# Peptides against a protein of PDB entry 5K2M: the designs that were tried, part 85

Target 1, 273 residues: chain A of PDB entry 5K2M
Amino acid sequence: MRIGITYTVLRREEMAIKERAGEFGEVVMLHEDDLLFPGNYDLDVVIIRNVSHFKALYTARLFESEGIPTVNSSRLIFEAGDKLFATLRLAGKVPVPEWKAALSEGGALRVPDSLGYPLVSKPVFGSWGRLLAKVNDRDSLEAVLEHRKWMKNPLYGIHYFQEFVEKPGRDIRSYVIGGEFVGAIYRYSNHWITNTARGGKAEPCSDPEVEELSVKAWEAFGEGALAIDIFESEKGLLVNEVNPNMEFKNAARVTGADMAGKLVEYAVEVAKT

## One batch from the design tools (peptide; made by RFdiffusion4, then SolubleMPNN)

Design b2_p16_4_s1 (from b2_p16_4, 5 letters changed)
Fold by OpenDDE base, seed 3:
Structure b2_p16_4_s1 (fold): chain B 273 residues (1-273), chain A 16 residues (1-16)
Amino acid sequence: as target 1 above (273 residues)
Amino acid sequence: MEEEERKAEEIVESEY
């Protein structure tokens, strides 16, 4: 078994994956600078750990074009890594925050007619709570839309909105790999944007409802390794988003779950199919 | 490790 691991930066996650992969076979570390295609890669599977969503997506597709399966697959990275595409999958299986998508400013200005205020504006791509805006009124909506017009990336013209969910000063991040629930954490923040990468406290989450919901959320995609972000709302648990390029250092530390091992085990299974 | 996390953050920021 020859296991490739693509990476941009050797984070704690990549180091853990490398270590665990070494127990299952020969490990080939592939920095982004080493990736040239078409290539002659002698690998049974590649674990995709590129930091960039887009580079991860293209890397996965390029290996797949050479007949080498990837974890995650390019399909999963594409669908799960886009907030709107992920919502489309999730909404058919699990409760999600109310959402609207608009393809023009004129469409976006009508979103409050359905969602009301406050609402949240999100880019369809990206991570770590960036470019999230809590929109409390018409003036704020107009301001967000005006700023989006001057952003050069065409994807900013895709207007994705959610209802604002009042959270109890925390959110939940769970992990499902190959359909198996691996663990979950609470992420605490005094801000409406909860992210442990910004210095938030993490605590173990042991809730059967979270476990069940997390597995169902994974089943909306039906493959791979996903981190799942869940909100505690007055309406119950809501699946906010999923991440196919999961960070798990805090979750692994807090829960003691062998997330790296589970990821490698799944990659080995994928290689054998 | 902190430097690598910073580099990862910069990469994510560069996607916007």
Scores: peptide ipSAE 0.335, ipTM 0.884, DockQ to the pose 0.868
Fold by OpenDDE base, seed 2:
Structure b2_p16_4_s1 (fold): chain B 273 residues (1-273), chain A 16 residues (1-16)
Amino acid sequence: as target 1 above (273 residues)
Amino acid sequence: MEEEERKAEEIVESEY
């Protein structure tokens, strides 16, 4: 078994994955600078750990083009890494925050007619709560839309909105790998964006409802390793988004769950398929 | 590790 691991930065996750992968076979660490295609890669599977969503997506697709399966697949990275596409998958299987998508400013201005205020404006791509805006009123909506016009990436012209979900000062991040629930954490923040990367604390989450919902959310995609962001709302649990490039250092530390091992085990299974 | 995390954050931010 030869296991590739693509990476941009050697984080704790990549180190843990490397270590665990060594138990199953030969590990080939592949920095982004090592990636040239077409190539002659002698690998049974590649674990995709590129930091950039887009680089991860393209890296996965490039290896797949060489006949090498990836964890995650390019399909999963694409669908799960786009908030709108992820919502489309999730909405068919699990409760999600109410959402609207508009393809023009004129359409976006009508979003409050259906969802009301407050809203959350999200880019369809990106991570760690970047470019999220709480839109409390018409003036704020107009401001967000005006600023989007000046953003150069055409994806900013895709206007994705959710209802603002009142959370109890935390959210949940769960992890499902190969359809198996691996663990979950609470992420605490006094800010409406509850990302641990922004100084939030993590605590173990042991809730059977979270486990069940997380598995169902994973089933909406049907493959790979996902981190799943869940909100505790007045309506119950809502699956907000998923991440196909999951960070798990905090979750692993807090829960003691073998996230890296589970990821490697799944990659080995994928390699054998 | 903090430096690596910062580098990762910078990369993510560069995607926008």
Scores: peptide ipSAE 0.328, ipTM 0.883, DockQ to the pose 0.907
Fold by OpenDDE base, seed 1:
Structure b2_p16_4_s1 (fold): chain B 273 residues (1-273), chain A 16 residues (1-16)
Amino acid sequence: as target 1 above (273 residues)
Amino acid sequence: MEEEERKAEEIVESEY
């Protein structure tokens, strides 16, 4: 078994994956600078750990074009890494926050007629709570839309909104790999954006309802390794988003779960199919 | 570790 690992930065996650992969076979570390296509890669599977969503997507697709399976697949990265596409998958299987998508400013201005205020404006791509806006009123909505007109990336013209969900000062991040629940954490924040990357504390989450919901959320995609963000709301648990390029350093530390090992085990399984 | 995390953040931010 020859296991490739693509990466941009050798983080704790990549180090852990490398170490565990060594127990299953020969490991080939592939920095982004090493990736040229078409190539002659002698690999049975590639674990995708590129930091950039787009580079991860293209890297996965390039290996797949050479007949080498990837974890995650380019399909999963594409669908799960886009908030709107992820919502479309999730909404068919699990409770999600109410949402609207608009393809123009004129459409976006009508979103409050359906969802009311406050709203959350999100870009369809990106991570770590960047370019999220809590929109409390019409003036704020107009401001967000005006600023988006001047942004160069055409994806900013895809307007994705959610209802604002009141949370108990925390959210949940769970991990499902190959359909198996691996673990979950609470992420605490004094801000409405709960992200551990922004200084939030993590604690273990042991809730059977979270476990069941997390597996169902994964089943909406049906493959790969996903981090799943869940809100505790007055309506119950809501699946907010998923991440096909998960960070798990904090979760692994807090839960003691062998997330790197589970990822490698799944990659080995994928290589054998 | 902090430098690596910072580099990763810079990459993510460069996509916006």
Scores: peptide ipSAE 0.345, ipTM 0.886, DockQ to the pose 0.888
Fold by OpenDDE base, seed 4:
Structure b2_p16_4_s1 (fold): chain B 273 residues (1-273), chain A 16 residues (1-16)
Amino acid sequence: as target 1 above (273 residues)
Amino acid sequence: MEEEERKAEEIVESEY
């Protein structure tokens, strides 16, 4: 068994994955600078740990083009890593926050007619709560839309909105790998954006409803390793988003779950398929 | 660890 691990930055997660992978076979660390295609890679599977969503997506697809399976697959990275595409998968399987998508400013200006205020504006790509805006009124909506016109990436022209969900000062991050629930944490924040990357505190979450919902959310995609963001709302649990390029150091620390090991075990399973 | 996290954040931010 030869296990590739692609990476941009050797973080705690990548170190843990490398260490665990060494127990299953030969490990080949592949920095982004090492990735040239077409290439003759002698690998049974590649664990994708590129920091960039787009680099991860293209890296996965490039290995797949050479007949090497990846964890996650390019399909999963594409569908789960886009907030709108993820919502499309999730909405038919699990409760999600109310959402609207518009493809023009004129369309976006009508979103409050259905969702009301406050809204949350999200880019369809990106992580760690970047470029999220709480839109409380028309003036704020117009400002967000105006700024989007001047942003160079055409993906900013895809207007994705959610209802603003009042949360109890926390959200839930769960982890499902290969259809198995691995663990969950509460992320505490005094801000409406509850991300541990922004200094939020993490605590273990042991809730059977979270576990069940997390597995169902994973089943909407049907493969890979996903971090799942869940809101506790007045309507009950809502699946907000998923991440196919998960950070898990905080969750692993807090829960004691061997997330790196579970990821490697799944990669080994994928390699044998 | 903090430096690696910072570098990762910079990369993510560069995608926007």
Scores: peptide ipSAE 0.320, ipTM 0.879, DockQ to the pose 0.905; fails the geometry check

Design b2_p16_4_s2 (from b2_p16_4 with A4E A9R V11I A14S)
Fold by OpenDDE base, seed 5:
Order: C-alpha cells, then structure tokens, then sequence
Structure b2_p16_4_s2 (fold): chain B 273 residues (1-273), chain A 16 residues (1-16)
C-alpha cells in the first residue's frame, strides 16, 4: 500500500495523518511544489490536504484522471466545498437553515421577502467565516450587494443567503468519515460567528441526536470525510454547512478520537475498492 | 504550529 498525502502546509493534522498512514503502508508526502501532471505516480490512494479549496479540488481530479482514487474525491470536494451545492444536498436529507440563492442584485433584493431580517450573506466558497455578513435591514443588504459588484471573483455574483439563527453562544462541529460518526465538539464564541480558529473554546459534544443528524448529513453526499457544522436553534438542530477539507486538531484533542487514524483507515478502504 | 496555522489562513484568505 502506497499512500500519497498532498499538502500545502504541514499542520498538526497532516503530521498526524502522515504518522498514522505509516502504519498502513509506505507514505509519500507530496507538497504542492512536487505536483506535476500528467505524471507517473505509483500510489494506491491520495489523501488530499491542500489548504486551498480549489487546489484540493484540482489535485484530486488530476490524480483521479490517472486512475488514483482520492480522499476526498474531487466530486465530494466540489459539492461539499461549495456552500450552495452543499445546501442542495443537505436540504433533501436533514434540516437546514432557511436559505435563498439569487443570481442577480435584483433577485437578491427580493430575498428578505422570503427570509425576512436579520439574514446572513455568505460567499459560496471560503472558510473560517470570512465574508459572512449579518444583514439587519435593507440598507445593509444594499451595501453588501454594492460591495460584491466590485469584487473580482465572479463567484461573488452568486448570492447565497440564510436566515440568521440565534445560537446559544456555541455551535457544534461533528466529524463523519466513511459513514461512521467519529466525534463532535461544541465551539464556544461570544460572537455570532462561532469558529475555533477565532479563539473559541472547544468542549466534547455527546448527543445522540447530533450523531444521528451528522450521519444523515454525510449520507447526503455518500462518501468521504466531512466535518459538519450544526446549529442549535429554537427549531432544533440545523445543519449549516459541511467541510471536505476538515481541520480536526481541536476536536481530536478534546474528544480523544483518532480522527487521523479513521481518515487513513478510510483511505485504505478506498484504495482497495 | 502557530506559524503553520497562520500560513494556512493566509492562503485561504488569498483566494477571496
């Protein structure tokens, strides 16, 4: 078994994955600078750990083009890494925050007719709660839309909105790998954007409803390793988003779950399929 | 470890 690991930065997660992969076979670390395609890679599977969503997506697809399976697959990275595409999958299986998508400013201006205020504006791509805006009124909506016109990336013209969910000063991040629930944490924040990368505390989450919902959310995609962000709302649990390029150092530390091992085990299973 | 996390953040932020 030869296991590739693509990476941009050797984070704690990549180090843990490397270490665990060494127990299953030969490990080939592949920095982004080492990648050239088409190539002759002698690998049974590649674990994708590129930091960039787009580089991860293209790297996965490039290996797949050479007959080498990836974890995650390019399909999963594509569908789960886009907030709108992820919502489309999730909405068929699990409760999600109310959402609207618009393809123009004129469409976006009508979103409050359905969602009301406050609402949350999100880019369809990106991480760590960047470019999230809580939109409390019409003036704020117009301002967000105006600013989007000046942004260079055409994806900013895809207007994705959610209802604003009042949370109890925390959210939940769960992890599902190969359809198995691995663990979950509470992420505490005094800000409406909960993210551990912003200095939030993490605590173990042991809730059977979270476990069940997390597995169902994973089943909406049907493959791979996903981090799942869940909101506690007055309406119950809502699946907000998923991440196919998961950070798990905090969750592994807090829960004691062998997330790196589970990821490697799944990659080995994928290689054998 | 903090430096690697910062580098990762910079990369992601550069895509916006």
Amino acid sequence: as target 1 above (273 residues)
Amino acid sequence: MEEEEEKAREIVESEY
Scores: peptide ipSAE 0.278, ipTM 0.869, DockQ to the pose 0.883; fails the geometry check
Fold by OpenDDE base, seed 4:
Parts: structure tokens; sequence; C-alpha cells
Structure b2_p16_4_s2 (fold): chain B 273 residues (1-273), chain A 16 residues (1-16)
């Protein structure tokens, strides 16, 4: 068994994955600078840990083109890493926040007619609550839309909105790998954005409803390793988003779950398939 | 460890 691990930055997660992978076979660390295609890679599976969503997506697809399976697959990275595409998968399987998508400013200006205010504007890509906007009124909506016109990436022309969900000063991050629930944490913040990458505190979450919902959310995609963001709302639990390029350092620390080991075990399973 | 996390954040932020 030869296990590749692609990475941009050797974080705690990548170190843990490397260490655990060494128990299952030969480990080949592949920095982004090492990735040239087409190549003759002698690998049974590649664990994708590129920091960039796009680098991860293309890296996965490039290995797949050489007949090497990846964790996550390029399909999963593509569908789960886009907030709108993820919502399309999730909405048919689990409760999600009310959402709208518009492909023009004129369309986006009509979103409040259905969702009301406040809204949350999200880019379809990105992490750690970057470029999230709480849109409280028409003036704020117009400002967000105006700024989007001047943003160079054409993906900013895809207008994705959610209802603003009132949360109890926290959200839930769960982890499902290969269809198995691995663990969950509460992320606490006094801000409406509860991401731990912004200094939020994490605590263990042991809730059977979270576990069941997390597995169902994973089943909407049907493969890979996903971090799942869940809101506690007045309507009950809502699956907000998923992340196919998960950070798990805080969750592993807080829960004691061997997330790196579970990821490697799944990669080994994928390699044997 | 904080430096690696910062570098990772910078990379993600550069995609915007």
Amino acid sequence: as target 1 above (273 residues)
Amino acid sequence: MEEEEEKAREIVESEY
C-alpha cells in the first residue's frame, strides 16, 4: 500500500494523517511544488490536503486521470466545496436554511421578496466565513451587489443567499468519513459567524440527533470525508454547509476522536476497491 | 503551528 498525501502547508492535520498513514503502508508526501502532470505516480490512493479548494479539486482530478483514486474525489470536492451545489444535494435529504440563488443583480434584488430580511450573502466558494455578509436591508443588499460587480472572479456573479438563522451563540461541526459518524463539536462565538478559525471555542457535542442528521447529510453525497456545519434553530437542526477539505485539529483535540486515523482507514478502503 | 495556520489562511484568502 502506497499512500500519497498532497499538501500546501504541513499543518497538524497533515502531520496526523502522515503519522497514521505510516501504519498502513508507505507514505509519500507530495507538496504542491512536487505535483507535475502527467506523471508516473506509483500510488494506490491519494489523500487530498491542498489548502486551496481549487488546487484540491484539480489535484484530485489529475490523479484520477492517471487511475489513482483520491480522498476526497474530485466529484465530491466539486459538489461539496461549492455552497450552492452542496445545498442542491442537501436540500433533498436534510433540513437546510431557506436559500435563494440568483444569476444577476436584478434577480438578487428580488431575493428579499421571498426570504425577507435579514439575509446572509455567501460566495459559493471559500472558507472560514470570508465574504459572508449579514444583509439587514435594501441598502446593504445593493452595496453587496455593487461590490460583487467589481470583483474579478466570475464566481462572484453567482449570488447565493440564505435566511439568517438565529443561533444560540454556537453552531455544530460534525465529521462523517466513509458514512461513519466520527465526532462533533460545538463552536461558540458571540458573533453570528461561529467558525473556530476566527477564535471560537470548541466543546464536545454528543447528540444522537446530530449524529443521525450528519450521516444523512453525508448520504446526500454518498462518499468521502465531510465536515458538516449544523445550526440549532427554532425550526430544529439545519445543515448549513459541508466541507470536503476539512480542518479537524480542534475537533480531534476536543473529542479525542482519531479523525486522521479514520481518514486513512477510509483511504485504504478506497485503494482496495 | 500558528504560523502554518496563518499561511493556510493567507492562501485561502488569496483565492477571493
Scores: peptide ipSAE 0.261, ipTM 0.859, DockQ to the pose 0.876
Fold by OpenDDE base, seed 2:
Structure b2_p16_4_s2 (fold): chain B 273 residues (1-273), chain A 16 residues (1-16)
Amino acid sequence: as target 1 above (273 residues)
Amino acid sequence: MEEEEEKAREIVESEY
């Protein structure tokens, strides 16, 4: 078994994955600078740990083109890493925050007619709550839309909105790998964006409803390793988004779950299929 | 580790 691990930055996650992968076979660490395609890679599977969503997506697809399976697959990275595409998958299987998508400013201006205020404006791509805007009123909506016009990336012209979900000062991040629930954490923040990358604290989450919902959310995609962001709302649990490039250092530390091991085990299974 | 995390953050932020 030869296991590739692509990476941009050797984080705690990548170190843990490397260490666990060594128990199953030969580990080949592949920095982004090592990636040239077409290539002659002698690998049974590649674990994709590129930091950039797009680089991860393209790296996965490039290895797949060489006949090497990836964890995650390019399909999963694409669908799960786009908030709108992820919502489309999730909405068919699990409760999600109410959402609207518009393809023009004129369409976006009508979003409050259906969802009301407050809204959350999200880019369809990106991580760590970047470019999220709480839109409380018409003036704020117009401002967000105006600013989007000047953003160079055409994906900013895809206007994705959710209802603003009142959360109890925390959200849940769960982890499902190969359809198995691995663990979950609460992420605490006094800010409406509860991401631990912004200084939030993490605590273990042991809730059977979270476990069940997390597995169902994973089943919406049907493969790979996902971090799942869940909101505790007045309506119950809502699956907000998923992440196919999961960070798990905090979750592993807090829960004691062997997330790196589970990821490697799944990659080994993928290699054997 | 903090430096690597910051570098990772910068990379993600550069995607916007």
Scores: peptide ipSAE 0.258, ipTM 0.859, DockQ to the pose 0.906
Fold by OpenDDE base, seed 3:
Structure b2_p16_4_s2 (fold): chain B 273 residues (1-273), chain A 16 residues (1-16)
Amino acid sequence: as target 1 above (273 residues)
Amino acid sequence: MEEEEEKAREIVESEY
């Protein structure tokens, strides 16, 4: 068994994955600078750990074009890594925050007619709660839309909105790998954007409802390793988003779950199929 | 490690 690991930066996650992969076979670390295609890669599977969503997507697709399976697959990275595409999958299986998508400013200006205020504007791509805006009124909506017009990336012209969910000063991040629930954490924040990457406290989450919902959310995609972001709302648990390029250092530390091992085990299973 | 996390953050920021 030859296991590739693509990476941009050797984070705690990549180090843990490397260590665990060494127990299952030969490990080939592949920095982004080492990736040239078409290539002659002698690998049974590649674990994708590129930091960039787009680089991860293209890296996965390039290995797949050479007949080498990836974890995650390019399909999963594409669908799960886009907030709108992820919502389309999730909404068919699990409760999600109310959402609207608009493809123009004129469409976006009508979103409050359905969602009301406050609402949340999100980019369809990106991480760590960046470019999230809580939109409380018409003036704020117009300001967000005006700013989006001047952003050069055409994906900013895809207007994705959610209802604003009142949260109890925390959210939940769970992990499902190969359909198995691995663990979950609470992420605490005094800000409406909860993210441990911004200095939030993490605590173990042991809730059977979270476990069940997390597995169902994974089943909306049906493959791979996902981190799942869940909100506690007055309406119950809502699946907000999923992440196919999961960070798990805090979750592994807090829960004691062998997330790196589970990821490697799944990659080995994928290699054998 | 903190420096590597910062580099990872900068990369993600550069995609916007």
Scores: peptide ipSAE 0.225, ipTM 0.849, DockQ to the pose 0.891; fails the geometry check

Design b2_p16_4_s3 (from b2_p16_4, 6 letters changed)
Fold by OpenDDE base, seed 2:
Structure b2_p16_4_s3 (fold): chain B 273 residues (1-273), chain A 16 residues (1-16)
Amino acid sequence: as target 1 above (273 residues)
Amino acid sequence: MEEAEKEAKEIVDSEY
């Protein structure tokens, strides 16, 4: 078994994955500078750990083009890494925050007619709560839309909105790998954006409802390793988003779950299929 | 390790 691991930066997660992969086979670390395609890669599977969503997506697709399976697959990275496409998978399978998508400013201005205020404006791509805006009123909506006009990436013209969910000063991040629930954490923050990248504290989450919902959310995609962001709302648990490029150092530390090992085990299973 | 996390953050921030 030859296991590739693509990476941009050697983080705690990549170190843990490397270490565990060494127990299952020969490990080939592939920095982004080592990646050139087409290539002659002698690998049974590649674990994708590129920091960039786009680089991860393209790397996965490039290996797949050479007949090498990836964890995650390019399909999963594409669908799960886009908030709108992820919502389309999740909707009808699990509870999600109420949402609207608009393809123009004129369309976006009508979103409050359906969802009311406050809204959350999200880019369809991105991580760590970047470019999230709480839109409390018409003036704020107009300001967000005005700023989007000046953004160079055409994807900023895709207007994705959610209802604002009042959270109890925390959210939940769960982990499902190969359909198995691995663990979950609470992420605490005094800000409405609860992402730990903004200085939030992590604590273990042991809730059977979270476990069940997390597995169902994973089943909406049907493959790979996902981090799942869940909100505790007045109407119950809501799946906010999923992440196909999961960080798990805090979750592994807090829960004691062998997330790196589970990821490698799944990659080995994928290699055998 | 802290440097790696900082670099990763800078990369993600550059994607916008």
Scores: peptide ipSAE 0.425, ipTM 0.910, DockQ to the pose 0.903
Fold by OpenDDE base, seed 4:
Structure b2_p16_4_s3 (fold): chain B 273 residues (1-273), chain A 16 residues (1-16)
Amino acid sequence: as target 1 above (273 residues)
Amino acid sequence: MEEAEKEAKEIVDSEY
């Protein structure tokens, strides 16, 4: 078994994955600078750990074109890594925050007619709560839309909105790998954006409802390793988003779950199929 | 480790 691991930066996660992968076979660390395609890669599977969503997506597809399966697959990275596409998958299986998508400014200006205020404006791509805006009124909406016009990436012209969900000063991040629930944490923040990357405290979450919902959310995609963001709302648990390029250092530390090992085990399983 | 996290953050931020 030869396990590739693509990476941009050697983080705690990549170190843990490397260490665990060494127990299952030969490990080939592949920095982004090492990646050239088409190539002659002698690998049974590749674990995708590129920091960039886009680089991860393309790397996965490139390995797949060489007949080498990836974890995550390019399909999963594509669908789960886009908030709108992820919402489309999730909405058919699990409760999600109310959402609207518009393809123009004129369309976006009508979103409050359906969702009301406050809204959350999200880019369809990105991490760590970047470019999230709480839109409380028309003036704020117009400002967000105006700024989007000047953003270079055409994906900023895809206007994705959610209802603002009142949370109890925390959210939940769960991890499902190969359809198996691995663990979950609470992420605490005094800000409406609760992401731990912004200095939030993490605590273990042991809730059977979270576990069940997390698995169902994973089943909306049907493969891979996902981090799942869940809100505790007045309406109950809502699946907000998923992440196919999950960070898990905090969750692993807090829960004691062998997330790296589970990821490797799944990759080995994928390699054998 | 702090450097790796910083670099990762910079990469992500560069995609916006």
Scores: peptide ipSAE 0.420, ipTM 0.909, DockQ to the pose 0.903
Fold by OpenDDE base, seed 3:
Structure b2_p16_4_s3 (fold): chain B 273 residues (1-273), chain A 16 residues (1-16)
Amino acid sequence: as target 1 above (273 residues)
Amino acid sequence: MEEAEKEAKEIVDSEY
């Protein structure tokens, strides 16, 4: 068994994955600078750990084009890594925050007619709560839309909105790998954007409802390793988003779950299919 | 490790 690991930066997660992968076979670390295609890679599977969503997506697709399976697959990275595409999958299987998508400013201005205020404006790509805006009124909506017109990336013209969900000063991040629930954490923050990358405290989450919902959310995609972000709302648990390029250092530390090992085990299974 | 996390954050931020 030859296991590739693509990476941009050697983080704690990549170190843990490398260490665990060494127990299952030969490990080939592949920095982004090492990735040239077409290439003659002698690998049974590749674990994709590129930091960039787009780099991860293209890397996965390039290996797949050479007959080498990836974890995650390019299909999963594409669908799960886009907030709108992820919502389309999730909404058919699990409760999600109410959402609207608009393809123009004129369409976006009508979103409050359906969702009301407050709204959350999100880019369809990205991480760590960047470019999230709480939109409380018409003036704020117009301001966000005006600024979006001047952004160069055409994806900013895809206007994705959610209802604002009041959370109990925390959210939940769960992990499902190969359909198995691995663990979950609470992420605490005094800000409406809860993220441990912004200095939030993490605590273990042991809730059977979270476990069940997390597995169902994973089943909406049907493959791979996903981190799942869940809100505790007045309406119950809502699946907000998923991440196909998960960080797990805090979750592994807090829960004691062997997330790196589970990821490697799944990659070995994928290599055998 | 903190430097690696900082670099990762900068990469993600550069995609916006």
Scores: peptide ipSAE 0.432, ipTM 0.911, DockQ to the pose 0.891
Fold by OpenDDE base, seed 1:
Structure b2_p16_4_s3 (fold): chain B 273 residues (1-273), chain A 16 residues (1-16)
Amino acid sequence: as target 1 above (273 residues)
Amino acid sequence: MEEAEKEAKEIVDSEY
């Protein structure tokens, strides 16, 4: 078994994956600078750990074009890594926050007619709560839309909105790999954006309802390794988003779950299929 | 480790 690991930066996650992969076979570390296609790669599977969503997506597709399976697949990275496309998958299987998508400013200005205020404006791509805006009124909506006009990336013209969910000062991040629930954490924050990358504390989450919902959310995609963000709302648990390029250092530390090992085990199974 | 996290953050921030 020859296991490739693509990476941009050698983080705790990549180190743990490398270490565990060494127990299953030969490990080939592939920095982004080493990736040239078409290539002659002798690998049974590649674990995708590129930091960039787009680079991860293209890297996965490039290996797949050479007949080498990836974890995650380019399909999963594409669908799960886009907030709107992920919502489309999730909404058919699990409760999600109410949402609207608009393809123009004129469309976006009508979103409050359906969802009311407050709203959350999200880019369809990105991580760590970047470019999230709480939109409390018409003036704030107009301001967000005006600023989007001046942004270079055409994807900023895709307007994705959610209802604002009142949370109990925390959210939940769970991990499902190959359909198996691996663990979950609470992420605490005094800010409406709950993210550990913004200085939030993490604590173990042991809730059977979270476990069941997390597996169902994973089943909406049907493959791979996903981190799942869940809100505790007055309406019950809501699946907010998923991440196909998960950070798990804090979750692994807090829960004691072998997330790196489970990821490698899944990659080995993918290589055998 | 802090340097790796900083670099990862800079990469992600550059995509916006």
Scores: peptide ipSAE 0.441, ipTM 0.914, DockQ to the pose 0.908; fails the geometry check

